# Peptides against a protein of PDB entry 1ZZD: the designs that were tried, part 15

Target 1, 109 residues: chain A of PDB entry 1ZZD
Amino acid sequence: FQVVNPYLLRDLVDLGIWDEGMKQYLITQNGSIQGLPNVPQELKDLYKTVWEISQKTIINMAADRSVYIDQSHSLNLFLRAPTMGKLTSMHFYGWKKGLKTGMYYLRTQ

## One batch from the design tools (peptide; aimed at target 1 S54)

Design b2_p8_8_s3 (made by RFdiffusion4, then SolubleMPNN; from b2_p8_8, 3 letters changed)
Fold by OpenDDE base, seed 5:
Structure b2_p8_8_s3 (fold): chain B 109 residues (1-109), chain A 8 residues (1-8)
Amino acid sequence: as target 1 above (109 residues)
Amino acid sequence: DPVEEDLL
C-alpha cells in the first residue's frame, strides 16, 4: 500500500494545490512530485523518493556512518532498473569507500 | 570493470 508523507501532504496543502487530482497523481507516480510544475524545486529536493536519490549518495552516507560503528550496518539500495553494470559499480564503490559490507540489500521498483 | 557512471 501507499502512504503519503505527512509533511509532504502538509506542504502541498500549504501551497494550495492539494486536491483529489493531486492525490490521484501521487498514487500514479508512486509518491513522486518531481514532475509537478507547480512545486518549488526546494520541495522536490526535500521529498525525493528512494527511487530518486542517488545511490552513490546513499553509499557515501553509509561510509560516513561506518566510521563510528563496530558492526556492519544494513545498507538498502534502490534501483528502478538494475543492471549488472550498476550492481557491480555499486558494490565496488561501496567497497572502495570502506564499507564492511558493500551491499546488504537491494530493492527494485 | 564497474564504472562510476553506472551509479544511479
Scores: peptide ipSAE 0.044, ipTM 0.503, DockQ to the pose 0.529
OpenDDE base, seeds 1, 2, 3, 4: peptide ipSAE 0.026, 0.025, 0.031, 0.023; ipTM 0.508, 0.510, 0.461, 0.455

Design b2_p8_8_s4 (made by RFdiffusion4, then SolubleMPNN; from b2_p8_8, 3 letters changed)
Fold by OpenDDE base, seed 2:
Structure b2_p8_8_s4 (fold): chain B 109 residues (1-109), chain A 8 residues (1-8)
Amino acid sequence: as target 1 above (109 residues)
Amino acid sequence: DPEEQDLL
């Protein structure tokens, strides 16, 4: 099942653009608001789906967490269109950042 | 770095 982010819902209501059409749009777009012309860019940046977030940022966050975690924690990476180059880049960047886990849990769309 | 160029 799909659930709309409650904070996103609030902000869309505050913008006065929430209606049944918007609801159906979000369902069709799997929660993405990136294609909405009437949404400020700052909100688009705030409400990114897992497929829209910079995976570099995710790796950085994981590296920051790894400093305080004894046991290795799993890292989920999401690629909309995986290529060998992207996979290699993520692998080496993760390694460079000193992640304890050499293997990431990769999700592809 | 070249290894980061294709990173999302």
Scores: peptide ipSAE 0.035, ipTM 0.525, DockQ to the pose 0.478
OpenDDE base, seeds 1, 3, 4, 5: peptide ipSAE 0.031, 0.034, 0.034, 0.034; ipTM 0.556, 0.497, 0.513, 0.542

## One batch from the design tools (peptide; aimed at target 1 S89)

Design b2_p9_3 (made by RFdiffusion4)
Pose (drawn by RFdiffusion4):
Structure b2_p9_3 (pose): chain A 109 residues (1-109), chain P 9 residues (1-9)
Amino acid sequence: as target 1 above (109 residues)
Amino acid sequence: VYDESLLEV
């Protein structure tokens, strides 16, 4: 099979740019839209892949919500060009933010 | 060792 994010999908049709320079490009680009030449910036900002969101924001939003969480939450973490240093900062950042669950799975590469 | 900037895209 193969299906595109329906919200991203609606918007590409609404711009008529859902030409084939898309279904194909999207698949051979991990489903990213940054750096597509013909897409508005606002769509680029709205449809960031998790690999394109700083794990800093991910951790901050987790810290925000956590004061309302009696237990904990499964906080999966995503790193692009993973170095031991970046991972160390990510662990400490979550640690100093007071999180109970600093990391569930690390998804990488 | 710790550096917050390493967490930015």

Design b2_p9_3_s1 (made by RFdiffusion4, then SolubleMPNN; from b2_p9_3, 3 letters changed)
Fold by OpenDDE base, seed 1:
Structure b2_p9_3_s1 (fold): chain B 109 residues (1-109), chain A 9 residues (1-9)
Amino acid sequence: as target 1 above (109 residues)
Amino acid sequence: SFDESLLDV
């Protein structure tokens, strides 16, 4: 189990803001840097956690992977605040993208 | 109902 992405760690060190306090902050934030004022926006866009990535993007990536695999794959989806509308949309969008035989594993924060 | 915009965070 790794809370901090090793590449993120490198970039935080390069910024000179890595210390024990930052480590504890990231642990409490489950790896998110979105709330850090001393991090450039370009790095925030780069280092999004699974809870901060558009589910549409995740489904698109899964659909792309399905072209290159022989067997049906399992899709892991992550919702910070699940609603019936979001769940329904995920189901239909996944179906629309051709994930008819895929298994959907839903994780909530 | 299906709303694709709901998939954006």
Scores: peptide ipSAE 0.058, ipTM 0.645, DockQ to the pose 0.943
OpenDDE base, seeds 2, 3, 4, 5: peptide ipSAE 0.057, 0.057, 0.056, 0.056; ipTM 0.644, 0.639, 0.633, 0.651

Design b2_p9_3_s2 (made by RFdiffusion4, then SolubleMPNN; from b2_p9_3, 3 letters changed)
Fold by OpenDDE base, seed 5:
Structure b2_p9_3_s2 (fold): chain B 109 residues (1-109), chain A 9 residues (1-9)
Amino acid sequence: as target 1 above (109 residues)
Amino acid sequence: DFDESLLDV
């Protein structure tokens, strides 16, 4: 897998905080910069990993796309710690938002 | 019924 996307790498270099320590940190954190105190929040918001994005937002985006297509795109959801409660919530929320199909791919960390 | 708050990271 790609540890650091090229744009994130560029921005970290531009901030002057890219070094071997930063590289090792990102490896151990699976590419997440959310825990770094020396990174602006704006960049943290921009470079959220798939595990750090609200799945509610993902469902909202999918619902928006579904307006223009007959068959819903395959929806990928990512949960660190899936529970029946979370899964049920995702199903019902997707239904509430008008997704044409409840079929989705669930990935876990 | 469902809890939408569970969808928040």
Scores: peptide ipSAE 0.050, ipTM 0.622, DockQ to the pose 0.861
OpenDDE base, seeds 1, 2, 3, 4: peptide ipSAE 0.045, 0.048, 0.044, 0.040; ipTM 0.618, 0.625, 0.622, 0.593

Design b2_p9_3_s3 (made by RFdiffusion4, then SolubleMPNN; from b2_p9_3, 3 letters changed; failed a check: a repeat of another design)
Amino acid sequence: EFDESLLDV

Design b2_p9_4 (made by RFdiffusion4)
Pose (drawn by RFdiffusion4):
Structure b2_p9_4 (pose): chain A 109 residues (1-109), chain P 9 residues (1-9)
Amino acid sequence: as target 1 above (109 residues)
Amino acid sequence: SYDESLLEV
């Protein structure tokens, strides 16, 4: 099979740019839209992949919501060019933010 | 060795 994010999909049709220079590009690009030549910046900002969101924001939003969480939450973490240093900073950042669950799975590469 | 900037994209 193969299906595109329906919200991203609606928007590409609404711009008529859902030409084939898309279904194909999108698949051989991990489903990223940054650096597509013909897409508005607003859409680029709205449809960031998780690999394109700083794990800093992910951790901050987790810290924000956590004061309302009696237990904990499964906080999966995504790193693009993973170094031991970046991982160390990510662990300590979540640690100092007071999180109960610093990391569920680390998804990488 | 800790650096917050390493968490940015």

Design b2_p9_4_s1 (made by RFdiffusion4, then SolubleMPNN; from b2_p9_4 with Y2F E8D; failed a check: a repeat of another design)
Amino acid sequence: SFDESLLDV

Design b2_p9_4_s2 (made by RFdiffusion4, then SolubleMPNN; from b2_p9_4, 3 letters changed)
Fold by OpenDDE base, seed 5:
Structure b2_p9_4_s2 (fold): chain B 109 residues (1-109), chain A 9 residues (1-9)
Amino acid sequence: as target 1 above (109 residues)
Amino acid sequence: EFDESLLDV
């Protein structure tokens, strides 16, 4: 089940915009605050959901970590609307970045 | 098919 990020909750309270309406909004938006006009962009960037982060960035982070380990960590990728083109691109980009295993877990919204 | 632009959200 969905749980509101406690730090996000704190920041929304600090902004004085936390109320029942905000709670319902977060539920309907699966935790996303990207569409809220009364939230600073800095907070939107900080509290991106897994669906709102470039998976290229995730792959880059994994590649950066891989230099310190013998075998790649498990990599989770998240796509709202996966296509074969996107999946192929992710696979080859991971390869290009030097990921050793090439194995990843795909999650869909 | 490989297009890095597809990796952007």
Scores: peptide ipSAE 0.048, ipTM 0.589, DockQ to the pose 0.904
OpenDDE base, seeds 1, 2, 3, 4: peptide ipSAE 0.044, 0.041, 0.041, 0.042; ipTM 0.616, 0.604, 0.607, 0.588

Design b2_p9_5 (made by RFdiffusion4)
Pose (drawn by RFdiffusion4):
Structure b2_p9_5 (pose): chain A 109 residues (1-109), chain P 9 residues (1-9)
Amino acid sequence: as target 1 above (109 residues)
Amino acid sequence: SFESNVVIF
């Protein structure tokens, strides 16, 4: 099979750019839309992949919500060009933010 | 969890 994010899908049809220079590009690009030549910036900002969101924001939103969480939450972490240093900063950042769950799975590469 | 704007089954 193969299906595209229905919200992203609706928007590409609404712009008539859902031509084949898309279904194909999208799959051989991990389903990213940044740096597509014909897509508005607003859509680029709205449909960031998790690999395109700073794990800093992920951790911050987790810290924000956590004061309302009696227990904890499964905080999966995503690193693009993973170095031991970046991982260390990620662990410490979550640690100093007071999180109970600094990391569930690390998904990488 | 979702990681991208494409889903494959």

Design b2_p9_5_s1 (made by RFdiffusion4, then SolubleMPNN; from b2_p9_5, 5 letters changed)
Fold by OpenDDE base, seed 2:
Structure b2_p9_5_s1 (fold): chain B 109 residues (1-109), chain A 9 residues (1-9)
Amino acid sequence: as target 1 above (109 residues)
Amino acid sequence: EQESNVTLL
């Protein structure tokens, strides 16, 4: 089911661009605001959907905090359109970063 | 096992 991000809603209201059309747009775009021309880039960066976030960054962050975790992460990776090349690269990168679990689940759109 | 059926708008 769909859940509205109250912070996104607030910011869109503050921009004066929240209306029924915007609501329908968000529904059709599955929450993505990247295509909106009237939204500042800072907000676009802030409200990236999971499909718009660099998984390399996620892996880096996981590696950084791994020293504080006894066992391992249930680290999920999210790729909109996975390919063998992308998957291979991600696996080796995670491995080289020393992750015990490079990928718990792969989520795809 | 982790399941998610939530789409954030």
Scores: peptide ipSAE 0.020, ipTM 0.490, DockQ to the pose 0.192
OpenDDE base, seeds 1, 3, 4, 5: peptide ipSAE 0.019, 0.015, 0.016, 0.017; ipTM 0.501, 0.481, 0.459, 0.499

Design b2_p9_5_s2 (made by RFdiffusion4, then SolubleMPNN; from b2_p9_5, 6 letters changed)
Fold by OpenDDE base, seed 3:
Structure b2_p9_5_s2 (fold): chain B 109 residues (1-109), chain A 9 residues (1-9)
Amino acid sequence: as target 1 above (109 residues)
Amino acid sequence: IQTSNVTLL
């Protein structure tokens, strides 16, 4: 199901660009605002969908937190189009970063 | 465990 992000909604209203067309656009784009020319880059960066976030960054953040976690972290990774090469690279990268759990779930689009 | 397909708009 679809959930409206109330913060995104507010910011789009504050920009004066919220209307039925914008609503339909967001639905068709699965929540992505990256293609909107009239949205500031700061908001585009703030409201990235999981598919628009660098998984390397996610792994880095997980590694940074790992030193403060006794057990492990249920790290989930997201790839639009996974390949064996990408998966292998991600696993080894996570391993080299010292992650006990390199990937709990893989989500694909 | 399969979760529901949630899309944040």
Scores: peptide ipSAE 0.017, ipTM 0.358, DockQ to the pose 0.187
OpenDDE base, seeds 1, 2, 4, 5: peptide ipSAE 0.016, 0.012, 0.017, 0.016; ipTM 0.390, 0.310, 0.329, 0.355

Design b2_p9_5_s3 (made by RFdiffusion4, then SolubleMPNN; from b2_p9_5, 5 letters changed)
Fold by OpenDDE base, seed 2:
Structure b2_p9_5_s3 (fold): chain B 109 residues (1-109), chain A 9 residues (1-9)
Amino acid sequence: as target 1 above (109 residues)
Amino acid sequence: VQESNVTLL
């Protein structure tokens, strides 16, 4: 289901660009603000949707924290448009990084 | 464990 991000809401209000149109835009864009020309890049980087986050970075972060986890962690990966090539590369990358669980669930849009 | 999908707006 959909949930309002209160921090995003605050920042859009602070920018003076929050209105009913913006609300409807966010609903239509499934929370993405990447297409908004009047939003600073810093905020676009901060409020990436799960489909806009680098999964390579997620894998790296998972590898970094893995030394503090006894068994394994349920690492989910998110790809808007998965391909055989992307999946293969992600699997091997996660494996080479030493992840015991390279992918618990694959989520696709 | 199945997880719920949440989209932040």
Scores: peptide ipSAE 0.038, ipTM 0.468, DockQ to the pose 0.189
OpenDDE base, seeds 1, 3, 4, 5: peptide ipSAE 0.031, 0.014, 0.015, 0.017; ipTM 0.483, 0.434, 0.406, 0.439

Design b2_p9_5_s4 (made by RFdiffusion4, then SolubleMPNN; from b2_p9_5, 5 letters changed)
Fold by OpenDDE base, seed 1:
Structure b2_p9_5_s4 (fold): chain B 109 residues (1-109), chain A 9 residues (1-9)
Amino acid sequence: as target 1 above (109 residues)
Amino acid sequence: EQTSNVTII
């Protein structure tokens, strides 16, 4: 289901670009604002969707917090367009970082 | 099991 990000809504209102057209655009783009020409890059960086976030960074963060977790965490990975090369690289990278769970679920767009 | 996704807009 869809959930409105109230912080994104606020920032779009503050920019004066919130209207029904923008609402429909966000729905059709599944929340992505990367294609909007009238949005500053700072906001584009802030409001990345899960498909626009580096999974390497996610794995790094998982490795960093893993020492404070008793068992393991159900780490989910998200790839817009998975390839064998990407999947293999992610598996080996997670393994080398010492993750007990390198990938619980793989989600694709 | 995670059966659904949440889309933030």
Scores: peptide ipSAE 0.073, ipTM 0.542, DockQ to the pose 0.186
OpenDDE base, seeds 2, 3, 4, 5: peptide ipSAE 0.057, 0.052, 0.018, 0.037; ipTM 0.504, 0.498, 0.410, 0.463

Design b2_p9_6 (made by RFdiffusion4)
Pose (drawn by RFdiffusion4):
Structure b2_p9_6 (pose): chain A 109 residues (1-109), chain P 9 residues (1-9)
Amino acid sequence: as target 1 above (109 residues)
Amino acid sequence: SVDDSLLDV
């Protein structure tokens, strides 16, 4: 099979750019839209992949919501070019933010 | 050593 994010999909049709220079490009690009030549910046900002969102923001939003969480939450973490240093900063950042669950799975590469 | 900026994209 293969299906595109329906919200991203609606928007590409609404711009008529849902030409084939898309279904194909999207698949051989991990479903990213950054650096597509013909897409508005607003859409680029709205449809960031998790690999394109700083794990800093992910952790901050987790810290925000956590004061309302009696227990904890499954906080999966995504790193692009993973170094031991970046991972260390990520662990400590979540640690100093007071999180109960610093990391569920690390998804990488 | 840790650096918070290493978490930025």

Design b2_p9_6_s1 (made by RFdiffusion4, then SolubleMPNN; from b2_p9_6 with D4E L6D)
Fold by OpenDDE base, seed 1:
Parts: sequence; structure tokens; C-alpha cells
Structure b2_p9_6_s1 (fold): chain B 109 residues (1-109), chain A 9 residues (1-9)
Amino acid sequence: as target 1 above (109 residues)
Amino acid sequence: SVDESDLDV
């Protein structure tokens, strides 16, 4: 399993901030660069991890994919801090988006 | 209550 996105690695090298310390930091942060002060916000927006992406976006992407999938599609959701309210909202939003009946896999950080 | 704002990160 590769912790660091290859494209992120490239950009960090181009910024001149890649070193062993950065590598270890990213490992401990599960690939997140959101807390790095030397990284432009543009790159932080680009390289969001599964824990940092809007759940609406994830559900939207799943709904879009399901249009092109013949078989039932299972949705994988990643939540950093799940709450009952969030789970309920996700369920209803998914329903509104017309997700096919299937399995919902919830992973937490 | 359903609050779609909970889906925002």
C-alpha cells in the first residue's frame, strides 16, 4: 500500500519540501497535507484524502458511476467522525440521488 | 432531522 500519492510526491519535490521528515509526517497523517504550512491551498484542495472529501461529492460520484454499471453497485463511504445526523443525512441524500439498492460499506478513521 | 450540511467537509 502506497501512502503517498505519486502525483503529490512529484509536487512536493517540485516545491523543494520533500524529505524523510515529510515522508514520515505523511505516513502519520495518512497522506493528508492539509496541515502543512508550506503547501499552497490550491494543492491542499487538489490532494484531499478520502477522509477530507465532501460526502456529498462521494455520493454524487457514486450516483454518476451507477448510471454506467449494470449490476448492483456497492457504495464505500469514509467518515472521519461519524454521527447519527451525518449518517442519516447521507442515507437520505443517497436516496435522493437515486442510488441503486445495494450494500453500504462504512469505514471510519 | 436531516441536515445536508453534515455532509460537508
Scores: peptide ipSAE 0.051, ipTM 0.542, DockQ to the pose 0.875
OpenDDE base, seeds 2, 3, 4, 5: peptide ipSAE 0.051, 0.041, 0.013, 0.053; ipTM 0.528, 0.498, 0.264, 0.547; seeds 4, 5 fail the geometry check

Design b2_p9_6_s2 (made by RFdiffusion4, then SolubleMPNN; from b2_p9_6 with D4E)
Fold by OpenDDE base, seed 1:
Structure b2_p9_6_s2 (fold): chain B 109 residues (1-109), chain A 9 residues (1-9)
Amino acid sequence: as target 1 above (109 residues)
Amino acid sequence: SVDESLLDV
């Protein structure tokens, strides 16, 4: 399993901030660069981890994919801090977006 | 009540 996105690695090298310390930092942060002061916001927006992407976006992408997939596709959801309200919202929003009946996998950080 | 804003990060 590769913790660091290859493209992120490239950009960090181009910024001149890649070193062993940065590598260890990213490992401990599960690939997140959101807390790095030397990274421009543009790159932070680009390189969001699964825990940093809005669930609306994930559900929207899943709904879009389902249009082109013949077989039922299971949805993978990643929640940093799951709550009943959030789970309920995800269920209803997914339904509203027309997701096919099927299994969903919930992972928590 | 369903609050869709909870899906935002």
Scores: peptide ipSAE 0.056, ipTM 0.642, DockQ to the pose 0.845
OpenDDE base, seeds 2, 3, 4, 5: peptide ipSAE 0.049, 0.051, 0.048, 0.050; ipTM 0.628, 0.626, 0.613, 0.634

Design b2_p9_6_s3 (made by RFdiffusion4, then SolubleMPNN; from b2_p9_6 with S1M D4E)
Fold by OpenDDE base, seed 1:
Structure b2_p9_6_s3 (fold): chain B 109 residues (1-109), chain A 9 residues (1-9)
Amino acid sequence: as target 1 above (109 residues)
Amino acid sequence: MVDESLLDV
């Protein structure tokens, strides 16, 4: 089942742009609002989907919290268009950031 | 060589 972010819904209602068309748009865009011209950039930055967040940021956050975890944690990574270069870079960057040897779960769109 | 720019979406 599909779940609309209730906070995003509220903000779209507050903007007066929530309607059935917007609902269908979000469904087809898997929740992304980046392509909506009538949405302020502030909201676009706030409501980024996992496919719109830098994986470097994800790896950095994982590295930051890893110092507080006894066992290595599995990291979920999201690539819209995976390539060997991206995968290799992610692996080595994670290693460079001191991530413990663990499983990288890769999700593709 | 690792290209960290590839980590950006």
Scores: peptide ipSAE 0.069, ipTM 0.687, DockQ to the pose 0.813
OpenDDE base, seeds 2, 3, 4, 5: peptide ipSAE 0.058, 0.054, 0.056, 0.059; ipTM 0.576, 0.595, 0.571, 0.590

Design b2_p9_6_s4 (made by RFdiffusion4, then SolubleMPNN; from b2_p9_6, 3 letters changed)
Fold by OpenDDE base, seed 4:
Structure b2_p9_6_s4 (fold): chain B 109 residues (1-109), chain A 9 residues (1-9)
Amino acid sequence: as target 1 above (109 residues)
Amino acid sequence: SVDENDLDV
């Protein structure tokens, strides 16, 4: 897997804060910039890792995409700490939002 | 039935 998003790398370089220390930090943080004080909040909002994005939002976006596609794309969801309750809720919510496939892949950290 | 507001993921 890619540790650093290439677009994030570009933006960090543009900010002038990219160096070996930053690289090592990101490696240890699995690509997360949320804890960096020298990064503007707008970039933090933009560059959330898959583990930092609400999967509910992902489902909503998938539902929006489904308006234009015949078959729902395989939906990949990422949960740090999945519980049976969360999984049930995710399946139900996906169904309620009209996803044809629902959750196809669940990945855990 | 599950309330969509209960989804915390």
Scores: peptide ipSAE 0.037, ipTM 0.482, DockQ to the pose 0.499
OpenDDE base, seeds 1, 2, 3, 5: peptide ipSAE 0.035, 0.015, 0.009, 0.037; ipTM 0.510, 0.361, 0.327, 0.484

Design b2_p9_7 (made by RFdiffusion4)
Pose (drawn by RFdiffusion4):
Structure b2_p9_7 (pose): chain A 109 residues (1-109), chain P 9 residues (1-9)
Amino acid sequence: as target 1 above (109 residues)
Amino acid sequence: VVDDSLLDV
């Protein structure tokens, strides 16, 4: 099979750019839209992959919500070019933010 | 040594 994010899909049709320079490109690009030549910036900002969102924001939103969480939450973490240093900063950042769950799975590469 | 900026994309 293969199916595109339906919201991203609606928007590409609404622009008529859902030509084949897309279904194909999208698959051989991990489903990323940044750096597509013909897509508005607003769509680029709205459809960031998790690999394209700073794990800093992920941790901050987790900290925000956590004051309302009696227990904890499964906080999966995504790193692009993972170094031991970046991981260390990520762990400490979540740690100093007072999170109960600093990390569920680390998805990487 | 930790640096919060290492978490930015």

Design b2_p9_7_s1 (made by RFdiffusion4, then SolubleMPNN; from b2_p9_7 with V1M D4E)
Fold by OpenDDE base, seed 1:
Structure b2_p9_7_s1 (fold): chain B 109 residues (1-109), chain A 9 residues (1-9)
Amino acid sequence: as target 1 above (109 residues)
Amino acid sequence: MVDESLLDV
């Protein structure tokens, strides 16, 4: 089942742009609002989907919290268009950031 | 060589 972010819904209602068309748009865009011209950039930055967040940021956050975890944690990574270069870079960057040897779960769109 | 720019979406 599909779940609309209730906070995003509220903000779209507050903007007066929530309607059935917007609902269908979000469904087809898997929740992304980046392509909506009538949405302020502030909201676009706030409501980024996992496919719109830098994986470097994800790896950095994982590295930051890893110092507080006894066992290595599995990291979920999201690539819209995976390539060997991206995968290799992610692996080595994670290693460079001191991530413990663990499983990288890769999700593709 | 690792290209960290590839980590950006």
Scores: peptide ipSAE 0.069, ipTM 0.687, DockQ to the pose 0.816
OpenDDE base, seeds 2, 3, 4, 5: peptide ipSAE 0.058, 0.054, 0.056, 0.059; ipTM 0.576, 0.595, 0.571, 0.590

Design b2_p9_7_s2 (made by RFdiffusion4, then SolubleMPNN; from b2_p9_7 with V1S D4E; failed a check: a repeat of another design)
Amino acid sequence: SVDESLLDV

Design b2_p9_7_s3 (made by RFdiffusion4, then SolubleMPNN; from b2_p9_7, 3 letters changed)
Fold by OpenDDE base, seed 5:
Order: sequence, then C-alpha cells, then structure tokens
Structure b2_p9_7_s3 (fold): chain B 109 residues (1-109), chain A 9 residues (1-9)
Amino acid sequence: as target 1 above (109 residues)
Amino acid sequence: MVDESDLDV
C-alpha cells in the first residue's frame, strides 16, 4: 500500500484542498502532485517524487559527495521508461562527473 | 548514443 508523505498531507490540508478526492488522486498518481492545478508551483517543486527528479541532478549530487569519500555512495536512479540509450547516458555522465563507482541500483516504474 | 538531455525530466 502507498502512504502519503505526512508533510505533503499537512501542506495540502493547510491549503484546504485535502479531501477524499485528493487522497484518491494521489493514490492513482503514485504520490505525484505535478498535475494539480490548485497546488502552488513551490510545493510541486518541493514534493517531486523520485520519478520526477532529474537523474542528472541526482548524479551531480552523488558526484559532489564522492569528492569526500573513497568510493561513491550507493546511487539509486529511477526511470519510468528506461532505454539502453538512457542507461548509457547515465553511466557515461556519472563517469564524466568523476564517480568512483557506477550506478548501483536502477529502479523502474 | 550518449545524450545528457535524456537525463532531464
């Protein structure tokens, strides 16, 4: 079962838009609020699901961390529709950014 | 083959 992010829940309640319909919407959208017209963009940016975050950004963050560690942290990347091209791009970009280890986990939706 | 634009969501 899916659990709604408690902070997101709070913010939706504060916006006065939390109801059973919203709950069902979130369930059907796997927690995404990106498609909601009545949610401020700031909240949309804050509550991006792993499927809505640029993997390039994630790789950049991993590269930044790797500067101070002997080996790259376990890096999890998420793709809705992975292709060989995307996977290759991810690996090469990680390499380009100086990751000591490649992608550790790949998750798909 | 390698296209960094594919990493953007």
Scores: peptide ipSAE 0.051, ipTM 0.467, DockQ to the pose 0.853
OpenDDE base, seeds 1, 2, 3, 4: peptide ipSAE 0.046, 0.045, 0.047, 0.043; ipTM 0.459, 0.437, 0.483, 0.431

Design b2_p9_7_s4 (made by RFdiffusion4, then SolubleMPNN; from b2_p9_7, 3 letters changed)
Fold by OpenDDE base, seed 1:
Parts: sequence; structure tokens; C-alpha cells
Structure b2_p9_7_s4 (fold): chain B 109 residues (1-109), chain A 9 residues (1-9)
Amino acid sequence: as target 1 above (109 residues)
Amino acid sequence: SVDESDLDV
């Protein structure tokens, strides 16, 4: 399993901030660069991890994919801090988006 | 209550 996105690695090298310390930091942060002060916000927006992406976006992407999938599609959701309210909202939003009946896999950080 | 704002990160 590769912790660091290859494209992120490239950009960090181009910024001149890649070193062993950065590598270890990213490992401990599960690939997140959101807390790095030397990284432009543009790159932080680009390289969001599964824990940092809007759940609406994830559900939207799943709904879009399901249009092109013949078989039932299972949705994988990643939540950093799940709450009952969030789970309920996700369920209803998914329903509104017309997700096919299937399995919902919830992973937490 | 359903609050779609909970889906925002």
C-alpha cells in the first residue's frame, strides 16, 4: 500500500519540501497535507484524502458511476467522525440521488 | 432531522 500519492510526491519535490521528515509526517497523517504550512491551498484542495472529501461529492460520484454499471453497485463511504445526523443525512441524500439498492460499506478513521 | 450540511467537509 502506497501512502503517498505519486502525483503529490512529484509536487512536493517540485516545491523543494520533500524529505524523510515529510515522508514520515505523511505516513502519520495518512497522506493528508492539509496541515502543512508550506503547501499552497490550491494543492491542499487538489490532494484531499478520502477522509477530507465532501460526502456529498462521494455520493454524487457514486450516483454518476451507477448510471454506467449494470449490476448492483456497492457504495464505500469514509467518515472521519461519524454521527447519527451525518449518517442519516447521507442515507437520505443517497436516496435522493437515486442510488441503486445495494450494500453500504462504512469505514471510519 | 436531516441536515445536508453534515455532509460537508
Scores: peptide ipSAE 0.051, ipTM 0.542, DockQ to the pose 0.872
OpenDDE base, seeds 2, 3, 4, 5: peptide ipSAE 0.051, 0.041, 0.013, 0.053; ipTM 0.528, 0.498, 0.264, 0.547; seeds 4, 5 fail the geometry check

Design b2_p9_8 (made by RFdiffusion4)
Pose (drawn by RFdiffusion4):
Structure b2_p9_8 (pose): chain A 109 residues (1-109), chain P 9 residues (1-9)
Amino acid sequence: as target 1 above (109 residues)
Amino acid sequence: FTFDDSLLD
């Protein structure tokens, strides 16, 4: 099979750019839209992949919502060009933010 | 250990 994010999908049709320079490009690009030549910036900002969101923001939003969480939450973490240093900063950052669950799975590469 | 928050940006 193969299906595109329906919200991203609606928007590409609404711009008529859902030509084949898309279904194909999208698959051989991990489903990323940054650096597509013909897509508005607003859409780029709205449809960031998790690999394109700073794990800093992920952790901050987790810290925000955690004061309302009696227990904890499964906080999966995503690193693009993973170094031991970046991982160390990610662990400490979550640690100093007072999180109960600093990391569920680390998804990488 | 040395920690740098900017590595997470």

